# Peptides against a protein of PDB entry 3ESW, part 37

Target 1, 322 residues: chain A of PDB entry 3ESW
Amino acid sequence: NNIDFDSIAKMLLIKYKDFILSKFKKAAPVENIRFQNLVHTNQFAQGVLGQSQHLCTVYDNPSWHSIVLETLDLDLIYKNVDKEFAKDGHAEGENIYTDYLVKELLRYFKQDFFKWCNKPDCNHCGQNTSENMTPLGSQGPNGEESKFNCGTVEIYKCNRCGNITRFPRYNDPIKLLETRKGRCGEWCNLFTLILKSFGLDVRYVWNREDHVWCEYFSNFLNRWVHVDSCEQSFDQPYIYSINWNKKMSYCIAFGKDGVVDVSKRYILQNELPRDQIKEEDLKFLCQFITKRLRYSLNDDEIYQLACRDEQEQIELIRGKTQ

## One batch from the design tools (peptide; made by RFdiffusion4, then SolubleMPNN)

Design b1_p11_6_s1 (from b1_p11_6, 8 letters changed)
Fold by OpenDDE base, seed 4:
Structure b1_p11_6_s1 (fold): chain B 322 residues (1-322), chain A 11 residues (1-11)
Amino acid sequence: as target 1 above (322 residues)
Amino acid sequence: EIKELYLLVLE
């Protein structure tokens, strides 16, 4: 009996696909109940849900993409990309070109476009006056600031002139194209939009210990790549745990296609207690949200994403950070 | 030099 291995392989592949697809079917009533109970009883879960409702979809705005592309110096960017790409002897059409693009965007953003703002300059005294600024605290946005999704305004007094300077923490990334300054939140917010505007697969990574960064899916590397606009960092997930010696508990990635606990990629040492949620509940939560985000996708898209998810999970388990 | 960035998460 010639075992038709090809037929068996095809059958197994079909069954495997069906099995994978079955996991992404509409949530069972019991899963809905579990989800509802979790988000109502666990503050961390509620926070993750709240973030997912914004971060997973907000950057998928074609109007914003157009505004970004019109605002950036694309000629400079592509000139530099082409220069570095050619220098390394790559041919046009290689998937690696996108990695060069992201690296140039990191350079451009940090060096040419955006500014780190520890303290604002005095609005009266002008540039390079931040050293004279004393924090007075934070307050709610005024009517103008509220137009740009501002949650908090930091208030500073100039020690030289005595005037008050407002530093609104804008969440509208289009406003950030104008202001061109901020801290990690503003940096990551706008940079995430920038990467999305180039049609890239991007996730927003939230770290519980007051940092945020991006991940970009490199088609060349065939994996999610750490991208930190603040650090001009590409594929250096170790910088926080090793270089900064930062203690961390949770890193959660938010993308259009899912929510993923990526803590294992970034927390290499000095792990803080993961006491905010049960591990099983966090896994369930991320899977549940991911499932919801994929409800409108076709079976092929769901399967491809599921394969990517499995590859990522294997990567995260193996701890092969290069 | 990796600056000790006092990273305020947007609340």
Scores: peptide ipSAE 0.028, ipTM 0.682, DockQ to the pose 0.013
Fold by OpenDDE base, seed 5:
Structure b1_p11_6_s1 (fold): chain B 322 residues (1-322), chain A 11 residues (1-11)
Amino acid sequence: as target 1 above (322 residues)
Amino acid sequence: EIKELYLLVLE
């Protein structure tokens, strides 16, 4: 009896695909009830949901992508990418090229394009006057600032000239293409959009302990890769826990295709209590939101993404980036 | 927000 192993393998793959697809069917009434109860009773869950409603979709704007690409020095970027790519000589050229692109975008963004703003320069005294600025507090946006999704404006007084300088905290990434300054929020916001504008798979990572960064899905490395625009960092998830000795409790990644607890990638030591939500409830929440984000996808897309999810979960459990 | 001090550790 020649066991047709090929036929068995094909049948198993079909059954496995069907099983995976079954997990992404419309949520059962009991799951909806659990979800509603969770987001109404748990503030952390409500926060994750609120963030997902914005961060998972806001960057998927073709008009914004066009504006970004028109604003960046693409000639410089691609020149540098091509130069580094030519040195590699790797047979998997198309996939590794995107890693070089992201690395160059990190360089370009930090070195050539965007500026860290601890304090603004004085509007009257000009550049390099931030040392003379005293914070007076924060206020709501004025009529002009409110046009650019500004939630708060930091107010500073110049110790030299006495004039007031406003530092609006814009959430409109298109406005950030003009202002070209900010802190981790503005950096990550605009950089996420930049990466998306190149057609890359990108997630926005929120850390509860007041930092934010990106993840890029590298087709070459076949995994999610840490990307921090503030640090010009590529594939260095350890920088927060090890280099900064930062204490952290939660890192949540938000992308168009899902919401994922990525804490295990970044929290390598000095873990703070994860007391904001039950682990089972957080897992459920992320899965529920992810499922909802994928409702319009076809079976093949769902299957491919589910395979990526499983690979990521294995990676996160093993603590080894393969 | 990340304080400037955290950025200085990686420079």
Scores: peptide ipSAE 0.033, ipTM 0.733, DockQ to the pose 0.014; fails the geometry check
Fold by OpenDDE base, seed 1:
Structure b1_p11_6_s1 (fold): chain B 322 residues (1-322), chain A 11 residues (1-11)
Amino acid sequence: as target 1 above (322 residues)
Amino acid sequence: EIKELYLLVLE
């Protein structure tokens, strides 16, 4: 009886695919109950859910993508990308072009486009007057500021002229194309949209310890790559734990196709207690939200994403980005 | 590289 090993291998692959796809079927009643109980009883879980409802979908706006592409100096960007690609890209393969694009976008954004704002300039005294500004606190948005998804406005008094300057913390990334200033929240928000506008696979990474950044899926590297617009950083996940000696507990990535605990990529030392949720419950939560985000995808898309997810999990366990 | 104070925009 010649065992047809090829036939067996094909059957095993089919069964494996079916098994993977079965994980993304509609949640069982018991899973729905578990999910509902978790988000109603655990504040951290509720926060992750709330963020996912916004961050996973908000950047998938074609109108916003058009506005971004019309606003950026694309001629400058592509000129620089082409210049760098011409040096090394042909030897390393065509997929590296996108990595050069992301690196140039990091440069362009930090050096040419956006500004870090510790304190605003005085609206009355003009440019380079931030040294004269004293914080008075924060308040709610006025009627104009409220149009641009503003929850908080920082208030400053000028020590020179005595006038009040408002620094609204806008969450509308289109408004940020105009204001072109902010802190890590504004930087990451707009930069996430910028990367999305180029058709890239991007995730927004939230760190519980008051920082945010991006991840980009590199086809060249075949993995998720750390991207921090504030630091002009590409593929340097260690900068927080090692360079900054930052203590961290949670890093959660939010993308259109899933929510993933990426803490293991960034928390390399000085880990803070992970006491906000049970590890099993966090894993369940992220998987449950991810399943919901993929409901409209076909079986092939689901399978490809699931394979990508497994590779990422292997990477996170092995610490290959260390 | 100067370590900057990063403030999250509160939702």
Scores: peptide ipSAE 0.028, ipTM 0.634, DockQ to the pose 0.013; fails the geometry check
Fold by OpenDDE base, seed 2:
Structure b1_p11_6_s1 (fold): chain B 322 residues (1-322), chain A 11 residues (1-11)
Amino acid sequence: as target 1 above (322 residues)
Amino acid sequence: EIKELYLLVLE
């Protein structure tokens, strides 16, 4: 009785694929009810849903990608990438090149392109006058500012000239290509778009404790990689918990293909109470939104993404970057 | 805000 192990293995693989695909079928009525009840009764769930409706899709805009690529100094970027790639002599092909690209984009963005803005410069006194600026509070956008998805405008008075300077908190990343300044929100927003414009798989990570960053899926490393434009940081998920000694409760990643609780990657110590939602409900919520985002994908795409998800979950449990 | 905190840790 020659057991055809190859035939058995193929059959098991087919059954496994079918099993995985079955999880991504249209939600059962009971799941829809659970979802609706959760988002109607839990504010944190409402927030996650609201963010997903924006962050999961907004960066998938080909027109914006073109504008970004036309705005960046691509010659400089690729020159620097080629230079760094050549130093390491990697025979590993195009996959590792993308890691070098992301590292250069981090450098370029922080050093050459974008500016951190704690306080704006005085519109009247000119450059390097932020030290003279006193915050007066925040107000709603004016008619011009409202054109660029501005939710709030910070108001500052110059101690030197007495003039008022407005610092609109623009959420339109195309406007940020012009203004080239902001805080973590503006940095992460525009940098997420920049990475997407190079055709990369990117997630926007929201931390409840007022920080935001990116994750990039490295084909070379075959995992999600921490990317913080503010810090020019690549693959340093520990910087918040360890280096900053930051206390955190939730980190949620938002991408075109899913919403994932990535808290375990970043919250290594000083964990704050996770009391905003039941863990099972958060898990359900993220899975449900992820399932919705994948409804239009074919079985092969769903399967590949599910395999990626499983690898990530294993990574998050093990606490080791593979 | 966050950069200030980071700078404080690096100092």
Scores: peptide ipSAE 0.030, ipTM 0.712, DockQ to the pose 0.013

Design b1_p11_6_s2 (from b1_p11_6, 8 letters changed)
Fold by OpenDDE base, seed 4:
Structure b1_p11_6_s2 (fold): chain B 322 residues (1-322), chain A 11 residues (1-11)
Amino acid sequence: as target 1 above (322 residues)
Amino acid sequence: DIKELYLKVLE
């Protein structure tokens, strides 16, 4: 009996696809109950859910993409990309071009476009006066600041002139195109939008220990790539644990297609206790949110994403961070 | 300095 291996392989592939797709069907009542109980009883879970409701979808705004592309010096960006791309002997149409684009966007953003703001300059004394600024604390936004999704305003007093300067922590990335300054939150927020505006697959990575960065899915590398706009860093996930010697407990990636615990990519040493949630519950939570985000996708899209997820999980288990 | 930036993030 000639075992038709091709037929068997096709059948197995179909069954495998069906199995994968079955995992992304509407949540069973028991899963809904578990989810509801988890987010109501666990503060960390509630936080992850809250972040997902914003971060997973907010950047998928075509109007914002247009505004970004109109604001950036695209001529300079593409000139530099083309220059570096040509220098390395690549031909047009290679998937690696996007990696060059992201690297140039990192350069452009840090060197030409955005500014790190430890303390604001004095609004009265002018530029390079931040050294004279004393923090007085934080307060709620005023009526104008509230228009730009401002949650907190840091208040500073100038030691030279005595005037008060407000540093609103805007969450509206379009406002950040105007202000062009901030800390890791503003940097990551706007840079995530910038990358999205170029049609890239991007995730926002939240670290519990007060840092945030991006991941970009490189079609050339066929994986999620660490991207930190603050550091002008591309594919250096080790910088926090190794270079900074940072202690960390959780890194959660938020994207349009899912929420993923990426802690294993970034926490290479000095791991803090993961005591905010049970590991099984965190895994369940991320999967549940991911499932919800994919409800409108077709079977082919779901399957492709599931394959990507599996590859990522294998990567994360193997700890092959370069 | 990366370390300096890290310290800035923590402040």
Scores: peptide ipSAE 0.033, ipTM 0.739, DockQ to the pose 0.013; fails the geometry check
Fold by OpenDDE base, seed 1:
Structure b1_p11_6_s2 (fold): chain B 322 residues (1-322), chain A 11 residues (1-11)
Amino acid sequence: as target 1 above (322 residues)
Amino acid sequence: DIKELYLKVLE
């Protein structure tokens, strides 16, 4: 009885695929109850859900992508990418071109396009007057500011002329193409949209300890890559824990295809207590939201993404990016 | 985000 090992292997692969696909079927009633109870009883869970409802889908807007591409200096960007690719790209393979693109976008965004704003310039005195600005606090948006998804406006008084300058914290990334200034929130928001506009797989990473950044899925590296527009940083997940000596508790990545706890990638030391939710409940929550985000995908897409997820989990456990 | 400015080590 010659055991057809090839046939057995094929059957095992089919069964494995079916098993993986079964995890992404419609949630059982018990899972729905668990989810509902979790988001209604745990504030952190409610926050993650709320963020997912916005961040996972908002950047998938073709009209916004067009506006971005029309606004950026694409000739300059591609000139620089081509220049760097011509040096090393042919030896490394074609997929490295996208890594060069992301690196150039980081450079372009920080050096040529966007500005960090600790304090705004005085609207009356003009440029380079931020040193004269005193914070008075924050207030709600006026009628004009409200048009651009603004929840908070920082108020400053000029010590020179006494006039008030408003710094609205816009959440509309299209408005940020005009204002071209902000802090980590505005930087990450617009840069996430920029990367998406080039057709890249991008996640928005929220850190509970008041920072945000991106991840890009590199086909060349075959993994998620840390990307911080504020720091012009590519593949340096250690900068927060090591370079900044930052204490952190949670880093959650939000993308169109899933929500993932990526804390292990970034929290390398000085971990703060993870007391906002049970670890099992957080894992369940992220998986549940991810399942919902993938409802419209076909079996092949689901399987490919699930394989990617497993590789990421292995990476996070092994600490390969440390 | 303001807190982040104080945590950055000058490289």
Scores: peptide ipSAE 0.028, ipTM 0.735, DockQ to the pose 0.014
Fold by OpenDDE base, seed 3:
Structure b1_p11_6_s2 (fold): chain B 322 residues (1-322), chain A 11 residues (1-11)
Amino acid sequence: as target 1 above (322 residues)
Amino acid sequence: DIKELYLKVLE
């Protein structure tokens, strides 16, 4: 009896697809109860949920994308991308062009567009006066600052003229297109929006130890790529653990299609205790939120994303990150 | 913000 191996292979592929799709069905009542209990009893879980409600959707705003593209020097950006792309002998139509675009956006953002602000310049004395500024603490936003989703305002006194300068920590990325300064929060917020405005798949990565960065999905490399606008860094996930010798406990990635614990990509040494939540509960939480984010997607979209997720999990388990 | 508290180490 000749075994029809082709028929068996086709049948197995269908069964495999059906199995994958079955994991993304509506949550059972028991899963909903577990989720509700977890977010009400665990502060870390509540924090992850709260962040997901904002970070997973806020950057998918076509109006904001238009404003960004109208604000950036697109002629300069594409000129530089084309120059570097041609220099390395690539032909048009290769997926690698997008990697060159992201690298140029990193350069442009850090060198030409945005500024790091340890301390603000004195509003009275003018440019290059930050060395004369003494921190007095933080306050709530005033009426004008509150228009731009400001959570806190840092207050500084000038040692030379005695005047007060306010440094509002704006969360409105459109306001950041005007102010063009901040720390890691402002940098990552606006840069995430910039990457999204070019139609890229981007995640916002939150580190519990007070840093934030991006991941971009490279179609050329077929994986998530580390991107840090503050460091003009592309595909260097090791910079925190190795170069900075930073101690870390959690890194969580937030995107439109899911929430993923990416700690294994970035925590290569000096791991801090992971005592904020049980590992099984964190895994459940991320999977549950991801399932909800994909509820409106069709079977083909769900299957493609699930395949991508499995490849990422294999990568993270094997520690194959650079 | 925390990055400023760390010194880079040469590889």
Scores: peptide ipSAE 0.036, ipTM 0.762, DockQ to the pose 0.014
Fold by OpenDDE base, seed 5:
Structure b1_p11_6_s2 (fold): chain B 322 residues (1-322), chain A 11 residues (1-11)
Amino acid sequence: as target 1 above (322 residues)
Amino acid sequence: DIKELYLKVLE
């Protein structure tokens, strides 16, 4: 009785695929009820949902991608990428090239393109005058600022000339291509768009303890890779917990294909209480939103993404990101 | 979101 192991393997793969696909069918009424109840009764859940409604889709804008690519010095970027790629000589050249691209984009963005802004320079005194600026508080946007999705404007007075300088906190990443300054929010916002503009798989990571960064899916490494534009950091998820000794409770990744609790990747020590939501409810919430984001995908796409999800979960459980 | 607010260990 020659057991046709190949036939059995094929059948098992088909059954496994069908099983995976079954998880991404339209939500059952009970799941919808659970979801609605959760987002109405839990503020953290409502926040995650609200963020997902924006962050998961806003960067998938072809017009924005074109504007970004027209604004960046692509010649410089690709020159540097090609230079580093030529040194590697790796057989998997096509996949590793994107890692070099992301690393160069990190360099370019921090060194050549964008500026960190603790306090703005005085509009009257000019460059390098931020040390003379005193915060007066925040206010709503004026008519011009409101055109660029500005939620708040920080107001500063120059100790030297006495003039007022406005620092609008723009959420429009296209406006940030012009202003080229900000804090972690502006950095991550624009950098996420930049990465997306190169056709990369990118997630926006929100940390509850007032920081944000990106993740890039490396085809070479076959995993999600930590990317922080503020720190010019690639694949250093430990920098917050270890280098900063930062205490954290939640890190949530938002991408076009899903919402994922990535806390285990970044919270290596000094974990704060995770008391904002039950762990089971958070898991359910992320899965539910992810399922909804994938409703329009075909079976093959769903299956491939589900395989990635499983690999990521295994990675997060094992603590083997490297 | 200000760097000075982060408890960074300077490398």
Scores: peptide ipSAE 0.034, ipTM 0.752, DockQ to the pose 0.013

Design b1_p11_6_s3 (from b1_p11_6, 9 letters changed)
Fold by OpenDDE base, seed 3:
Structure b1_p11_6_s3 (fold): chain B 322 residues (1-322), chain A 11 residues (1-11)
Amino acid sequence: as target 1 above (322 residues)
Amino acid sequence: DIKKLYLEVLE
């Protein structure tokens, strides 16, 4: 009896696809109850849910993408990308071109477009006066600042002229295209929108220990790539744990297609206690939110994303991001 | 304030 190995292989592939698709069906009543209980009883879970409701969808705005592309110097950006791409001997049509684009966007954003703001310049004394500024504390936004999703305003007094300068912490990324200054929150917010405006697959990474960055899915490398606009960093997930010797507990990635615990990519040493939630409950929470984000996708889209997720999980277990 | 933390580690 000649075992038709080709027929068996085809049958196994079909059964495997059906098994994967079965995991993404609508949640059972018991899963909904577990989810509701978790977000009502655990503050960390509630925080992750709240962030997912904003970060997973806010950047998928075509009107914002148009405004971004009209604001950036696209001629300069593409000229520099083409120059570096040609210098390394690559031919047109290679997936690696997008990696060069992201590297140039990191350069352009940090060097030509956006500014780090430890302290604002004095509104009265002008440029390069931040050294004369003393913090007085924080206030709520005024009527004008409130138009641009401002949660907090830092207040500074000039030691030279005595005038007050306000530094609004805007969350509207379109307002940040005008102000062109901020800290890690403003940098990551606007840079995430910029990458999305080029049609890229991007996630926002939140670290519990007061830092934020991006991940970009490289079609050339076939994986998620670390991207930090503040550091002009591409594919350097080790910079926090190794170079900064930073202690960390949680890193959570938020994208349109899912929420993923990426702590294993970035926490290489000096791990802080993970005591905010049970590991099994965090895993359940991320899977449940991811499942909800995919409810409108077709079977082919669900299967492709599930294959990508499995590859990422294997990568995270092996610790092989060298 | 990640930049302050980074500067404190490099000092």
Scores: peptide ipSAE 0.030, ipTM 0.714, DockQ to the pose 0.013
Fold by OpenDDE base, seed 1:
Structure b1_p11_6_s3 (fold): chain B 322 residues (1-322), chain A 11 residues (1-11)
Amino acid sequence: as target 1 above (322 residues)
Amino acid sequence: DIKKLYLEVLE
């Protein structure tokens, strides 16, 4: 009885694929009930769901991608990428080119394009007058500011001329191409769109402790890579826990193909209590949202993404990014 | 690859 091991292996692979695909089928009634109960009873779950409804899809806008590409100095960017690639890229393979692109985009964005704004300059006194600005608080947007998805406007008084300067916190990333200034929220919002405009796989990472950054899926490294536009940082997930000695509880990544708890990648020490939701419920929530985001994908796409997800989970458990 | 597209538009 010659056991055809090749036939058995093929059958096992088919069964494994079918098993993986079965996890992404339409949710059972009991899972829908669990989801509804969770998002109606747990505020953290409501927040994750609300963020997913925006962050997972908003950046997949072809019109925005065109506007971004028309606004950036692509000649400068590609000149710099080509220069760095010519030094080392040929030895490492073609896939490394995209890593060089992301690194140059980080440089370009921080050094040439966008500005950090602790305090705005005085609208009356002009440039380099932020030292004269006193915060008066925040208020709602006016009629003009409301056109650009603005929820909050910071108000400042100039100590020199006494005039009021408004710093609207715009959430419209196209408006940020014009204003070219902000804090971590504006930086991450526009930079996420920029990376998406280059056709890259990108996630928006929300940290509960008031920071946000990106992840990029590197084909060269074959994993998700930490990307922080504020810090011009590539593949330095330890920067918050180690360099900043920041205490953190949750890091959640939002992408077009899924929502993932990436806390294990970034919370290396000084972990704050994870008391906002049960761990099993958070895992369920992220999986449930991810399943919904993949409903339109074919079986091969679902399988490839599921394989990538499993590799990421193995990475997160093993702590191999240290 | 947006670079390819960009180069094609410049050419």
Scores: peptide ipSAE 0.013, ipTM 0.425, DockQ to the pose 0.015
Fold by OpenDDE base, seed 5:
Structure b1_p11_6_s3 (fold): chain B 322 residues (1-322), chain A 11 residues (1-11)
Amino acid sequence: as target 1 above (322 residues)
Amino acid sequence: DIKKLYLEVLE
C-alpha cells in the first residue's frame, strides 16, 4: 500500500487553509457582545480601539504618498541605497534591497530631513535660540493651527526678546513635511507615512510608557523588524529595555492588516505590571480588531496574513528574533 | 516625551 504522501500532504494543506480561513469569518454574535462589553467597561481596551480606528488606516492615503515622494530627495536616497546594496552582492537582491531602503530612510530622516524639537526656536530671534525659551504651558489651537489636526499648542516665551513662540503639536503628517520638527510623536507619525509611501508593510507601535516607533515587515528577514526614526535604529528592539533600562508594560502595534501585542519583542526586562486589562481580553481584542480589518480581503490574502501572524507568535514565544 | 526624560537621565 504505497501511501501517497504527496496527496496526503496536499489534503492536509487544504484542510489547514480551510481551518485558518474559518477563524476569519464574520464574528459570532457572542464575540460581538464580548467586544462591545470589553470596550465599554475597560478604558485600556477603549484606547486601543480608538487608536486602531486612526492608526490602522490613516497612512493608506495615495495622495499623501505622492506628496511625500515629491517632498523627499529621492535621488539622494536611492543613490545611497544603491551604493550600500552594491556592496552586499547578495543573491537575494530584491528582498534585501528594502532593508537597505529602510536603513537609508532612517539615516536621511534623522540626518537630513527632520529635527528633534525639545523647545522651539524663538520666532523672533531665529535659529538655535531654543535655550532661551521658557515654557508657559499649553493651549488649544487657533483657527490656522486647527486646520492641521492640532490637538494642543505648547507656548514658550523667549527670555531674550520676550516674544511668545507657539509650538503646535500637529498630527497632520503633511504639515510635518513643512515644519520638519517635533518629538517622538511627530517623528513616528511622519516616518510611518514615509515608509508607507514606499509601499512597505509598516506598523505603528504605541508604548504605554510614552514612546512610539515603527515596525517594518522585512521580506528578506521574513519577520517584523523594529524601526525607530528617533534613534535611527533598525532591528534593535532591545534598546528600550536594555540600553535605556526603560520600564514598560504594553507595546501595541497598529497596521492596516491587524493589531498585535508586541510587548514580548521589546519588554525584555523591568516589566511593569500589566494590570490595565486581562491578558485573555487583550488577546481577544487584538484578534477581534484584526479580524475586522481583514473582512474585505480574499481567502488567499487572509491565509497569507494568518501564516505571518502564526510565525510572529512563534517568534514572540521563542524570544528568537535573531 | 521619553527622549526628554532619557536626555535628562543622561545628563
Scores: peptide ipSAE 0.030, ipTM 0.706, DockQ to the pose 0.012
Fold by OpenDDE base, seed 4:
Formats: C-alpha cells, sequence, structure tokens
Structure b1_p11_6_s3 (fold): chain B 322 residues (1-322), chain A 11 residues (1-11)
C-alpha cells in the first residue's frame, strides 16, 4: 500500500489549521467568566486590558498617518535610506530595505526631529534654560491642554525669572508632531505612529518599570525586532538588562493583532519578582485579548498570525537574543 | 546622554 505521504501531509495540515482556527473561535462562556473575574480581581490584568483598549487600535488611524507623512521630511529620509541601502550593495525590492527605513527613521527622529525633555525650557527666558527650572509637582490639564489627551502637566518654576512653565504630558501623538519634545512616553507614542504611518507592523512595548519602546516586524529577519527611538536602537533587546543593568518584571507588547508577554526578550538578568499576576492568568489574559482582536479576521489571516505567534514563542523560549 | 538623563528621571 503506497502510503500517499502527500495526501497524509495535506490532511494533517488541514487538521492542524482547523485545530489552530478552533482556538480563535468565539470565547466559550467559561473563558468569558474567567476573563471577567480576572480583570475585576487583578489590578495588573485590568491595567493590561485598559492599555490594550487604547494601544492596540489607536495607531491604526489613516488620517493620522497622512498628517505624519506630510510632517516628516520624507525627501531627506528616503535619500538617506537609499544612500545606505546602495552603499551595502542591496538591490531594490529586497525586504531588507524596510530595515534600513526603520534605522533611518530612528536616526531622523532622534537627531533631526524630536528632543528629549528632562525639564522644559523657561517659556520666558527662552532656549537652553532648562537648568534653571525647578519642579513644583504635577497637576491636571487646563482647557487647552485637555484637547490633546493630556493626563498630567508637570509644573516648573524658573529660578532666574520666577515664571511658571508648564510641561503637559500629551498623549495625542499629533500634538507631539508640533511640540517635538518629551520623555520615553512621548517618544515611543509618536514613533509608534510614525512607523505605523509607513504601513509597518508595529507593537508598543510597555515595561512595568517605567520604560516603553517599540517592536517592528521585520520581513527580512522574519521576527519582531526591538526598536527604541530614545536610544536610536535597532535589534538590541539586551540594552536594558545588560547595558543599563535595569531590573524589570514585565514587558508587554501591544499591537493591532495581539497582546504578547515579551518579557523573556528583554529581561535577561536582574529579574524582579513577577508577583502582580499568576503566570497562567497573564498568559490567559494575553491570549484572550489577542483572540478578541482577531475576531474580524478571516481564517487565512488568523492562521498566518498564529504561525507567527508560534515562531515568536519558540524564539522567546530559546532565549536566542543575538 | 539620553540614557543617563532617563535613569535620572526614573530615580
Amino acid sequence: as target 1 above (322 residues)
Amino acid sequence: DIKKLYLEVLE
């Protein structure tokens, strides 16, 4: 009996696809109950859910993409990309071009476009006066600041002139195109939108220990790539744990297609206690949110994403950070 | 150094 291995392989592939797709079907009542109980009883879970409701979808705004592309010096960006791409002997149409684009966007953003703001300059004394600024604390936004999704305003007094300068922490990335300054939150927020505006698959990575960065899915590398706009860093997930010697507990990636615990990519040493949620509950939560985000996708899209998820999980288990 | 400045803000 000639075992038709091709037929068996096809059948197994179909069954495997069906099995994968079955996991992404509408949540069972028991899963809904578990989810509801988890987000109502666990503050960390509630926080992850709240972040997912914003971060997973907010950047998928075509109007914002247009505004970004109109604001950036695209001629400079593409000139530099083309220059570096050609220098390395690549031909047009290679998937690696997108990696060059992201690297140039990192350069452009840090060097030409956006500014780090520890303290604002004095609004009265002018530029390079931040050294004279004393923090007075934080307050709620005023009526104008509230228009730009401002949650907090840091208040500073100038030691030279005595005037008060406000540093609103805007969450509206379009406002950040105007202000062009901030800390890791503003940097990551706007840079995530910038990358999305180029049609890239991007995730926002939240670290519990007060840092945020991006991941970009490189079609060339066929994996999620660490991207930190603050550091002009591409594919250096080790910088926090090793170079900074930072202690961390959780890194959660938020994208349009899912929520993923990426802690294993970034927490290489000095791991803090993961005591905010049970590991099984965090895994369940991320999977549940991911499942919801994929409800409108077709079977082929779901399957492709599931394959990507499995590859990522294998990567994360193997700890092969280069 | 943005890193240094960042670390100073986190403290």
Scores: peptide ipSAE 0.028, ipTM 0.655, DockQ to the pose 0.012

